# Peptides against a protein of PDB entry 4QMF: the designs that were tried, part 28

Target 1, 175 residues: chain A of PDB entry 4QMF
Amino acid sequence: ESSFMTLFPKYRESYLKTIWNDVTRALDKHNIACVLDLVEGSMTVKTTRKTYDPAIILKARDLIKLLARSVPFPQAVKILQDDMACDVIKIGNFVTNKERFVKRRQRLVGPNGNTLKALELLTKCYILVQGNTVSAMGPFKGLKEVRRVVEDCMKNIHPIYHIKELMIKRELAKR

## One batch from the design tools (peptide; aimed at target 1 R107)

Design b2_p19_8_s4 (made by RFdiffusion4, then SolubleMPNN; from b2_p19_8, 6 letters changed)
Fold by OpenDDE base, seed 4:
Structure b2_p19_8_s4 (fold): chain B 175 residues (1-175), chain A 19 residues (1-19)
Amino acid sequence: as target 1 above (175 residues)
Amino acid sequence: EEELDKELEKLSEEILKEA
């Protein structure tokens, strides 16, 4: 049987406690067991003898990974759908200077989150920027685009170049 | 960079309006 565990930061504990029954219910539909360990600060998912889809455990792994990175449950649970993929992009290691990090992260988000919202539309993804990670959910092609924009932004490549490129691609795809 | 930021904001708003 397969099992996966992820740690979560302390500030997520309260929220995870409130939604854990919903997590359990969602995973029970697939006969995946789950455990919230408040002492260790971890979430665990595991197959059972009744698990009928061997691939669902990987989606369950992704679910707890997303939850650990502050993705709300109503969004994160969509990962259990066959057509939904996700990516958790670590952005904390691209810049050593804290001020530069904050600036580049803010540039990715934009005023009122408009840059991020625009990127979501262009890539057909959900994107959440939180702390040192960016969580994304959507089609594989969109996720690849998101990762490129996010990482390049942290490398001081302005998002505008990618946004323009994605706009062109979108227009071409509508034809 | 500030100019690019302003341009990006404008472009983002346009994208959001078209949606």
Scores: peptide ipSAE 0.705, ipTM 0.963, DockQ to the pose 0.975
OpenDDE base, seeds 1, 2, 3, 5: peptide ipSAE 0.702, 0.703, 0.701, 0.701; ipTM 0.962, 0.962, 0.962, 0.962

## One batch from the design tools (peptide; aimed at target 1 R107 N156 Y161)

Design b2_p20_1 (made by RFdiffusion4)
Pose (drawn by RFdiffusion4):
Structure b2_p20_1 (pose): chain A 175 residues (1-175), chain P 20 residues (1-20)
Amino acid sequence: as target 1 above (175 residues)
Amino acid sequence: DDIDYELIEKIEELEKELEE
């Protein structure tokens, strides 16, 4: 009955093609069927007659969504867990110009990816920047904070204020 | 860069609390 599908770019196809056997196996634990269409370049997840809890299909949808945005499989299967949520942030429709987009996304990730790593340490979330999207995984509150930072960064508000704020809040909690 | 004055004011309040 329930079926969700997503599209993936070609540069991702090879990776998925070699790890797909691991995906259907992880999904087999929940009795969710999945198909990889190479010509169309898509992934599909479906519920079956023998699926115990159909609601997990939502998590399965998130899994293939994370897989379409260059999130590694070992990190991605964690979405099938309970205390795990995700958020794939679209950053394409903030800037009409290409140069400024790259400027702000590069500001988002920063030198050596340090500021991006700093966000991972402060929001306690896994964050991955790829093309037009920023994929996040972890606690709901930290996810809200990540979306806030990313969205406010793609708008010309620098992430330094946010990182300082989160650092101050963390040290206040340390007390 | 754009300046977020409301966020600066909030950070100043949080710094005062941290000095305590």

Design b2_p20_1_s1 (made by RFdiffusion4, then SolubleMPNN; from b2_p20_1 with D2E Y5E I8L K10R)
Fold by OpenDDE base, seed 3:
Structure b2_p20_1_s1 (fold): chain B 175 residues (1-175), chain A 20 residues (1-20)
Amino acid sequence: as target 1 above (175 residues)
Amino acid sequence: DEIDEELLERIEELEKELEE
């Protein structure tokens, strides 16, 4: 038997309560049990004796991790698909100055969110910038690119340069 | 840092093309 637990912030409680029945239903298909603890502020997933695929628990772990990081359920639940991977990139430790951190984090989003959207399209990933982390979901190759761009951004390399590079690569691949 | 306007326009065009 395997079990994983993650904590979630208080502001996420209301939403998680709302969607928890959907979480349960999604995991039931795989015979994974789950518990929402509102007192502790935690989510738990665990295998049961009926769990057929032992590896699915790792995906369930990722599901609750994504939910804790404010990824909406309709997107987060896609992690249960075989071809879907995720990454949670910690960005809070690259700079000590709060203002600098906020500025660099904002660069990932860009004007009207266009930079982030462009990156999503180019990498075929879903990307959510929230707090001290960036959550991404998609193909492994795309996730690798996302991590590179995100980390470089926090190291003061503007995402626009990577976007341009990815655009060029995409155009070349079409030929 | 200011974003290159030309690049921004390209991004917008890319978004349009990929969403179609």
Scores: peptide ipSAE 0.058, ipTM 0.681, DockQ to the pose 0.072
OpenDDE base, seeds 1, 2, 4, 5: peptide ipSAE 0.050, 0.053, 0.142, 0.134; ipTM 0.677, 0.680, 0.762, 0.757; seeds 4, 5 fail the geometry check

Design b2_p20_1_s2 (made by RFdiffusion4, then SolubleMPNN; from b2_p20_1, 11 letters changed)
Fold by OpenDDE base, seed 4:
Structure b2_p20_1_s2 (fold): chain B 175 residues (1-175), chain A 20 residues (1-20)
Amino acid sequence: as target 1 above (175 residues)
Amino acid sequence: MERDEELEERIKKLEEELKK
């Protein structure tokens, strides 16, 4: 038997309670058990004797990880698909100054979310900037690009530089 | 996910905006 547990912040509790039946139903299709512990503030996924795909437990692990980082269930549940990967990028340790952190994090989003939307389109990823993490879902190639842009942004490299680079690469690939 | 055709159109529009 394999099991994975993740902690979630208190502000996420109400939402997780609301969608937990949906989580259970989604995982039941794969014979994965799950537990929401409101006292500890944790989610757990476990294989059962009926689990037929040993790899699905890793997908379930990723599901609860995404949910803990504010990804909504309708998006997070897509991680159970074979062609979908995810990454949770910790951004809180790049800058010690809180104001500088907030400013750099905001650059990832940009005016009216335009920077983030551009990055999502170019990488074919879903991207959520929340708290001290950036959650991304999509193809592995796209996720690699997202991580690069996100980390560089926290290192004071403006995302527009990478967006332009990705645009050029896209144009070259059409040819 | 957005259809590939719609995605391509959105990217084209973005490219046009970034060239200004």
Scores: peptide ipSAE 0.063, ipTM 0.710, DockQ to the pose 0.041
OpenDDE base, seeds 1, 2, 3, 5: peptide ipSAE 0.045, 0.046, 0.063, 0.048; ipTM 0.656, 0.660, 0.707, 0.659; seed 3 fails the geometry check

Design b2_p20_1_s3 (made by RFdiffusion4, then SolubleMPNN; from b2_p20_1, 10 letters changed; failed a check: too like the target's own chain)
Amino acid sequence: MERDEELEKRIKELEKELAK

Design b2_p20_1_s4 (made by RFdiffusion4, then SolubleMPNN; from b2_p20_1, 6 letters changed)
Fold by OpenDDE base, seed 2:
Formats: sequence, C-alpha cells, structure tokens
Structure b2_p20_1_s4 (fold): chain B 175 residues (1-175), chain A 20 residues (1-20)
Amino acid sequence: as target 1 above (175 residues)
Amino acid sequence: MEIDEELIKRIEELEKELAE
C-alpha cells in the first residue's frame, strides 16, 4: 500500500474543512482513502486493498497538492481524469528582493487578469498564481509552455513576448 | 506592452477556428 501526505497553510484550513466530504467522495470512487489532520495541518491519501488502478494514488497525491496551493476543489478534482496533468511551479526562489518578486509575479496576472487569461487560452491550461507558487492544470504540452513563461517571467522576461509567440503559432496552425 | 480585451477576443477566435 502507498500513501502520500502534504502540508497546507493555516489559511486553507477553513476551506478544506468545508470541501473534505467532497474530496472523500471523489476518492472513494477509486477506493483511495484520505485523511484531513487539522492538528498537523496535513492531508493524506492512501491506497487500500480495493484500489484497482495503482496509478490513481499519484493523481490523488496531485489532488491534495493542488488543494494545498489554493486550487478550488471543482477544478482540482479534474486531476483525477486521465487526460489531465498538473504542475506546481515554485517561483519564490528566483528573486531575493521582495519588491521585485511581487512586481514580476504581478506581471503574470497583468491588468484585469488579461495576461493570465491569454496564457490560459493559448496553452489550454488552468493557471492559479498564489503566494510562492503557480499551479497549472492541463495537457502536458501546455504545462510545459506555462512553466517556461512563468519561470522566464521571474527571470525578468515579460510574459507578453511569449504570448505573442504563442499567438503566432496558433495563427500558423490555423492555416 | 499589455494584453487588452481586443487581444483576448482575437485569441478566443483563433482557438475556435482551430477547434473547427
């Protein structure tokens, strides 16, 4: 039997409590057990003797990882689908200056969130910028593009340049 | 150097065209 545990920040506790029954129900369909530990501030998923697909535990691991990083349950639970992958991109270690970090992180979002929306559309991914991480869900190729844009942004390459490149690629693919 | 509503609309149109 396999198990995975992830810690979550205190500010997520209230939300996780409200949706945990839904988490349990979703994982029960795959015979994956789960535990919410409010004292430790952790979520655990584990296989049971009734677990049929051994790979599903990895998706369950990803589910709790996404939930810990503020992804809403209705979105996070989609990770259990066969065609969905995810990535949690750590962005907090690229810049030592706090102000510079905040500015570069904000560039990912842009005015009215339009930069992020454009990136989501062009990569066919869901993207959430929160704290020191960017969480993304979607096709593997799209996730690779998201990670590139996100990391480059933290390296002071503005997302607009990548977005323009992606748009050109889409226009070419349309032909 | 920003993404505006017109650009978003254009992106959405392109995605629809690719899906068809």
Scores: peptide ipSAE 0.065, ipTM 0.705, DockQ to the pose 0.068
OpenDDE base, seeds 1, 3, 4, 5: peptide ipSAE 0.058, 0.027, 0.024, 0.024; ipTM 0.693, 0.567, 0.575, 0.554

Design b2_p20_2 (made by RFdiffusion4)
Pose (drawn by RFdiffusion4):
Structure b2_p20_2 (pose): chain A 175 residues (1-175), chain P 20 residues (1-20)
Amino acid sequence: as target 1 above (175 residues)
Amino acid sequence: DSILENALEELEEDLKEQEE
């Protein structure tokens, strides 16, 4: 009955093609069927007659979505867990110009990826920047904070204010 | 945390360049 599909870029195909057996196995634990269409370049997740809890299909949809945005499989299967939520942030329709987009995304990740790593430490979330998207995984509150930072960064508001704020909040909680 | 210190220094430099 329930079926969700997603598209993936070609540079990702090779990786998925070699790890797909691991995906259908992880999904087999929940009795969710999945197909990988190479010609179309898509992934599809479906519920079956023998699926215990159909709602997990939503998580399965998130899994393949994370896989379409260059999130590594070992990190991605965590979405099938309970205390895990995700958020794939679209950053394409903020800037019409290409140069400025790269400028702000590069500002989002920063030198040596440090400021991006700093966000991971402060929001307690896994964050990955790829092309037109920023994929996040972890606690709901930290996810809200990540979306806030990313969206406010793709708009010309620098991430330094947010990082400082989160650092102050953390030290206040330390007390 | 050295990562946070480095990130703050880099962010302050980048903000300064943005203001110029």

Design b2_p20_2_s1 (made by RFdiffusion4, then SolubleMPNN; from b2_p20_2, 11 letters changed)
Fold by OpenDDE base, seed 4:
Structure b2_p20_2_s1 (fold): chain B 175 residues (1-175), chain A 20 residues (1-20)
Amino acid sequence: as target 1 above (175 residues)
Amino acid sequence: DPLLEEALKNLEKELEEEKK
């Protein structure tokens, strides 16, 4: 049997309490057990004797990881789909200066969220910029591209550079 | 993809305005 645990910040508690029945129901379909510990501030997923697919526990692990990083349940639960992958990119360690960090993080979003939206469309990923992490869900190829753009942005390479590159690649792939 | 084209168009406009 396999078990995975993820801690979540206090500000996430109220939301997680609200959706936990939905989490339980979604995981029950795969015979994965789950526990929300409000004292410790943790989520746990476990295989059971009835778990048919041993690999589903890894997706359950990813589910609680995404939920801990503020991804809403209706989006996060899609990780249980076979063709869906995710990535949680830590961005808080690239820049020590708080103001510089905030500015670079904001560049990922851009005016009216247009930069982020463009990146989502080009990579076919869902992307959430929250706190010290960027959470992404989608195909592996897209996730690789997202990570590159996000990390480079924190290294002071403006996302527009990569967006233009992705646009060119997209056009070249059209037939 | 019409949505992508619109998003990119808007982004380009905004970036151009910031350069001014």
Scores: peptide ipSAE 0.080, ipTM 0.706, DockQ to the pose 0.287
OpenDDE base, seeds 1, 2, 3, 5: peptide ipSAE 0.063, 0.059, 0.071, 0.059; ipTM 0.708, 0.694, 0.699, 0.702

Design b2_p20_2_s2 (made by RFdiffusion4, then SolubleMPNN; from b2_p20_2, 9 letters changed)
Fold by OpenDDE base, seed 4:
Structure b2_p20_2_s2 (fold): chain B 175 residues (1-175), chain A 20 residues (1-20)
Amino acid sequence: as target 1 above (175 residues)
Amino acid sequence: DELLKKALEDLEKELREEEE
C-alpha cells in the first residue's frame, strides 16, 4: 500500500475545494483514495485493497502535484492517461534578484503569450508558468525540450533561439 | 503552420528591439 502527499499554497484552497469531487470521481475509477486536508493544506492519494494497477498511484501523485501548482483540473486529470507525462520545473533558484527573475519568467510567456504558445505547439505540451515553477504536460520528448528552454531562459538564454531550432527540426522532419 | 510562423516573426522582432 502506497500513499503520497503534497502541500498546496493557501491561495489554491478555494479552487481545490471546488473541484475535489471531480478529483475523487476520477481517482475512484482506479480505486485510488484521496483526501483534501484544509487544515494542513495538503492533498493525499493512496492505494486501496481494490487498486488493480499499482502504477496508477504514481499518476495520482503527479495529479495532485500539478493541482498544487495551479494546473486546472480538466488539464491535470489527463495525467492519468498512459501516454501523458508531466514535469514541474523549479525556476525560482536560478536568479537571486527579484526583478531579473520576473523579467526572465516573463520571457517564457512573451507578448500576448506568443512565446509560450509557440513552445507548446512545437513540443506538443501544455505549459503553465506560475510563481516559482513551470508545469508541463505532454510526451516525454516534448517535456525534455520544455525543461531545456525554461532553464536556459532563467540562465538568460532567450527562448526564441530554442524556438527557432525546434522549428527547423520540425520542418526537416516533414520532408 | 502559419500561426507558428507569425509568432516566430513577432518574437524575432521583439528580440531585435530588446537588443537595441
Scores: peptide ipSAE 0.084, ipTM 0.721, DockQ to the pose 0.573
OpenDDE base, seeds 1, 2, 3, 5: peptide ipSAE 0.047, 0.055, 0.045, 0.042; ipTM 0.688, 0.690, 0.690, 0.684; seed 2 fails the geometry check

Design b2_p20_2_s3 (made by RFdiffusion4, then SolubleMPNN; from b2_p20_2, 11 letters changed)
Fold by OpenDDE base, seed 4:
Structure b2_p20_2_s3 (fold): chain B 175 residues (1-175), chain A 20 residues (1-20)
Amino acid sequence: as target 1 above (175 residues)
Amino acid sequence: DELLEEALKNLEKELAEELA
């Protein structure tokens, strides 16, 4: 039997309490058990004797990981689909200066969220910039592209340059 | 994709402003 646990920040507690019954129902379909521990501030998923697909526990692990990083349940639960992958990119360690960090993180979002939206469309990923992480969900190829853009952004390469490159590649692929 | 095209136009403007 396999088990995975993820800690979540205190500010996430209220939301997780609200949606936990939905989490339970979603995982029950796969015979995965789950526990929300409000004292410890953790979520746990575990296989049961009725779990048929051994790989689903890894998706359950990813589910709670995403939820811990502020991904809303209706989006996070899609990770249980076979064709859906995810990535949680830690961005807090690239820059020590807080102001510089905030500025670079904001570049990922851009004015009115347009930069992020463009990146989502080009990579066919869902992307959430929150705190010290960027959470992404989508195809593996898209996720790889997202990680590159995100990390380079934190290294002071503006996302727009990568987005332009992706646009060019997209146009070439249509021809 | 019209949404993407619109987003691209906005980003191109942003880039131009940054490079100016």
Scores: peptide ipSAE 0.100, ipTM 0.735, DockQ to the pose 0.408
OpenDDE base, seeds 1, 2, 3, 5: peptide ipSAE 0.075, 0.087, 0.090, 0.078; ipTM 0.734, 0.721, 0.717, 0.734; seed 3 fails the geometry check

Design b2_p20_2_s4 (made by RFdiffusion4, then SolubleMPNN; from b2_p20_2, 11 letters changed)
Fold by OpenDDE base, seed 4:
Structure b2_p20_2_s4 (fold): chain B 175 residues (1-175), chain A 20 residues (1-20)
Amino acid sequence: as target 1 above (175 residues)
Amino acid sequence: DKLLEEALKNLEKELEEEKK
């Protein structure tokens, strides 16, 4: 039997409490058990003797990881699909200066969220910028591109550079 | 993808304005 646990920040507690029945129901379909510990501030997923697919526990692990990083349940639950992957990109360690960090993080979003929207569309990913992490969900190819753009942005390479590159690649791939 | 095209056009316009 396999088990995975993730901690969540205090500000997520109220939301997680409200959606936990939905989490339980979604995981019950796969015979995965789950526990929300409000004292410790943790979520746990576990295989059971009735778990049919042993690989689904890894999806469940990813689910609680995404939820801990502020991804809404209706989006996060899609990770249980076979064709869906995710990535949690840590961005807080690239820059020591707080103001510089905030500035570069904001570049990922851009005016009116247009930069982020463009990146989502080009990579076919869902992307959430929150705190010290960027959470992404989508195809592996898209996730790889997202990570590159996000990390380079924190290294002071403006996202527009990569967006232009992705645009060119998209046009070249069109028939 | 019309949605993508519109989003990219808007982004380009905004970037151009920032350069001025």
Scores: peptide ipSAE 0.068, ipTM 0.703, DockQ to the pose 0.282
OpenDDE base, seeds 1, 2, 3, 5: peptide ipSAE 0.058, 0.056, 0.067, 0.052; ipTM 0.699, 0.698, 0.698, 0.693; seed 5 fails the geometry check

Design b2_p20_3 (made by RFdiffusion4)
Pose (drawn by RFdiffusion4):
Structure b2_p20_3 (pose): chain A 175 residues (1-175), chain P 20 residues (1-20)
Amino acid sequence: as target 1 above (175 residues)
Amino acid sequence: EEELLEKALEELEEELEEEL
């Protein structure tokens, strides 16, 4: 009955093609069927007659969504867990110009990816920047903070204020 | 990780000053 599909770019195809057997196995634990269409370049997840809890299909949808945005499989299967939520943030429709987009996304990730790593440490979330999206996984509160930082960064508001704020909050909680 | 955070803050301050 329930079926969700997503598209993936070609540079991702090879990786998925070699790890797909691991995906249908992880999904087989929940009795969710999945197909990989190479010509169309898409992934599809479906519920079956023998699926115990159909609601997990939502998680399965998130899994293939994370896989379409260059999130590694070992990190991605964690979405099938309970205390895990995700958020794939679209950053394409903030800037009409290409140069400024790259400027702000590079500002988002920063030198050596340090600022991006700093966000991971402060929001306690896994964060991955890829093309037109920023994929995040972890606690709901930290996810809200990540979206806030990313969205406010793609708008010309620098991430330094947010990082400082989160650092101050963390030290206040340390007390 | 603390050293990285301190370094990240320095890098952000320098980048913000250059942008201003």

Design b2_p20_3_s1 (made by RFdiffusion4, then SolubleMPNN; from b2_p20_3, 6 letters changed)
Fold by OpenDDE base, seed 2:
Structure b2_p20_3_s1 (fold): chain B 175 residues (1-175), chain A 20 residues (1-20)
Amino acid sequence: as target 1 above (175 residues)
Amino acid sequence: DEELLKEAIEELEKELEEEE
């Protein structure tokens, strides 16, 4: 039997309580057990004797990881689909200066969220910027591109340069 | 989608010019 546990921040507790029955139902379809521990502030997923696909536990691990990082359940649950991958990109360790960190993180979102939206469209990913992490869901190739843009942004390379590059690549692929 | 992307990029380019 395999099990995975993730901690979640206190501010997620209320939300996780409200959706936990839905989490349980989604995982039950795959015979994966799950536990929400409000005292420890953790979520656990585990295989059972009835678990048929051993790989599904890894997707369940990813599900709770995404939920811990503020991804809404209706989006996070899509990770259980075969064609869906995810990435949680830690951005808090690139810059020591708090103001610089906030500024660079805001560049990922951009005015009216346009930078983020453009990046989502070009990579075919869902992207959520929250706290010290960026969560992304989508095709593996798209996720690789997202990680590059996000990390480079934290290294003071403005996302617009990558967005332009991705747009050019997209146009070339249509020819 | 491409038209929306072009518009978004144009807006972002303007913002970049303002930040520099």
Scores: peptide ipSAE 0.096, ipTM 0.746, DockQ to the pose 0.628
OpenDDE base, seeds 1, 3, 4, 5: peptide ipSAE 0.056, 0.049, 0.102, 0.091; ipTM 0.698, 0.696, 0.749, 0.741; seed 4 fails the geometry check

Design b2_p20_3_s2 (made by RFdiffusion4, then SolubleMPNN; from b2_p20_3, 8 letters changed)
Fold by OpenDDE base, seed 4:
Structure b2_p20_3_s2 (fold): chain B 175 residues (1-175), chain A 20 residues (1-20)
Amino acid sequence: as target 1 above (175 residues)
Amino acid sequence: DEELLKEAIKQLEEELKEEE
């Protein structure tokens, strides 16, 4: 039997408490057990003797990982679908200067969230920029594109260049 | 979605020009 644990930050506790019954219900459908430890600040998922699909535990692992990184439950729970993948991109280690970090992170969102929205549409992904990570959910191809744009942005390559490239590719694919 | 995307890109391109 397999078990996975993920720590979550204190500011996430209130929300996780609120939705944990929903998490339990979603995982019960797959006979995956789960535990919310408020003392340690952790979430745990584990297989049971009734788990029929051993691969579902990996998706459950991803679920709690996403929840720990501020992805809301209605979105995060979609990870349990076979056609859905996710990625948690660490962005906090590309630059040491805090102001530079904040500036580059903000470029991912852009004015009125337009940059992020464009990237989501082009990659067919959900994308959440929070703290030192970017969480993404969607098709594998789209996730690869998201990671490239996000990491390059932290390396001082503006997302617009990649967005333009993705637009061109999209238009070519329609013909 | 396509129109929204085109508009978003147009706005981003204008911002890029201003930063250059």
Scores: peptide ipSAE 0.112, ipTM 0.757, DockQ to the pose 0.667
OpenDDE base, seeds 1, 2, 3, 5: peptide ipSAE 0.066, 0.109, 0.059, 0.102; ipTM 0.709, 0.755, 0.704, 0.751

Design b2_p20_3_s3 (made by RFdiffusion4, then SolubleMPNN; from b2_p20_3 with E1D E6K L9I E14K L20E)
Fold by OpenDDE base, seed 2:
Structure b2_p20_3_s3 (fold): chain B 175 residues (1-175), chain A 20 residues (1-20)
Amino acid sequence: as target 1 above (175 residues)
Amino acid sequence: DEELLKKAIEELEKELEEEE
């Protein structure tokens, strides 16, 4: 039997309580057990004797990881699909100065969220910027591109340069 | 989608010029 646990911040507790029955139902389809521990502030997923696909536990691990990082359940649950991958990119360790960190993180979103939306469209990923992490879901190639843009942004390379590059690549691929 | 993307990029380019 395999199990995975993730901690979640206190501010997620209320939301997780409201959706936990839905989490349970989604995982039950795959015979994965799950536990929400409000005292510890943790989520656990585990295989059962009825778990048929041993790989599904890894997707369940990813599900709780995404939920812990503020991804809404209707989006996070898509990780259980075979063609869906995810990444949680830690951005809090690139910059020591708080103001610089906030500024660079805001560049990922851009005015009216346009930078983020453009990046989502170009990579075919869902992207959520929250706290010290960026969560992304989508095809593996797209996720690799997202991680590059996000990390470079935290290294003071403005996302627009990558967005332009991705747009050019997209145009070339249509020819 | 392409038209929307082009417009978004143009807006972002203008913003970048204003920040520099």
Scores: peptide ipSAE 0.101, ipTM 0.750, DockQ to the pose 0.619
OpenDDE base, seeds 1, 3, 4, 5: peptide ipSAE 0.101, 0.053, 0.107, 0.097; ipTM 0.750, 0.699, 0.751, 0.744; seed 4 fails the geometry check

Design b2_p20_3_s4 (made by RFdiffusion4, then SolubleMPNN; from b2_p20_3, 8 letters changed)
Fold by OpenDDE base, seed 4:
Structure b2_p20_3_s4 (fold): chain B 175 residues (1-175), chain A 20 residues (1-20)
Amino acid sequence: as target 1 above (175 residues)
Amino acid sequence: DEKLLEEAIKQLEEELKEEE
């Protein structure tokens, strides 16, 4: 039997408490057990003797990982679908200067969230920029594109250049 | 979605021009 644990930050506790019954219900459908430890600040998922598909535990692992990184439950729970993948991109280690970090992170979102929205549409991904990570959910191809744009942005390559490239590719694919 | 994307791109292009 397999088990995975993920720590979550204190500011996430209230929300996780609120939705944990929903998490339990979603995982029960797959006979995956789960535990919310408020003392340690952790979430745990584990297979049971009734777990039919052993691979579902990996998706459950991803679920709690996403929840720990502020992805809301209605979105995060979609990871349990076979056609859905996710990525948690660490962005906090590309620059040491806090102001530079904040500036580059903000470029991912852009004015009125337009940059992020464009990237989501082009990659067919859900994308959440929060703290020192970017969480993404969607098709594998789209996730690869998201990671490239996000990491390059932290390396001082503006997302617009990649967005333009993706637009061109999209137009070519329609023909 | 396509119209929204086009509008977003247009705005981003204008911002890029201003930064250059």
Scores: peptide ipSAE 0.092, ipTM 0.732, DockQ to the pose 0.644
OpenDDE base, seeds 1, 2, 3, 5: peptide ipSAE 0.057, 0.089, 0.050, 0.083; ipTM 0.707, 0.729, 0.705, 0.726

Design b2_p20_4 (made by RFdiffusion4)
Pose (drawn by RFdiffusion4):
Structure b2_p20_4 (pose): chain A 175 residues (1-175), chain P 20 residues (1-20)
Amino acid sequence: as target 1 above (175 residues)
Amino acid sequence: EEEFFEELDEELEELSEEII
């Protein structure tokens, strides 16, 4: 009955093609069927007659969504867990110009990826920047903070104020 | 405005190294 599909770019196809057997196996634990269409370049997840809890299909949809945005499989299967949520943030429709977009996304990740790593440490979330998207995984509150930072960064508001704020909050909680 | 953002970038990199 329930079926969700997503599209993936070609540079991702090889990786998925070699790890797809691991995906259908992880989904087999929940009795969710999945197909990988190479010509169309898409992934599809479906519920079956023997699926115990159909609602997990939502998580399965998130899994293939994370896989379409260059999130590694070992990190991605965690979405099938309970205390795990995700958020794939679209950053394409903030800037009409290409140069400025790269400027602000590079500002988002920063030198050596340090400021991006700092966000991972402060929001306690896994964050991955790829093309037109920023994929995040972890606690709901930290996810809200990540979306806030990313969205406010793609708009010309620098991430330094947010990082400082979160650092202050963390030290205040240490007390 | 460009100088302002360079200064913010330098300050953020230092802060980020401390946090890491």

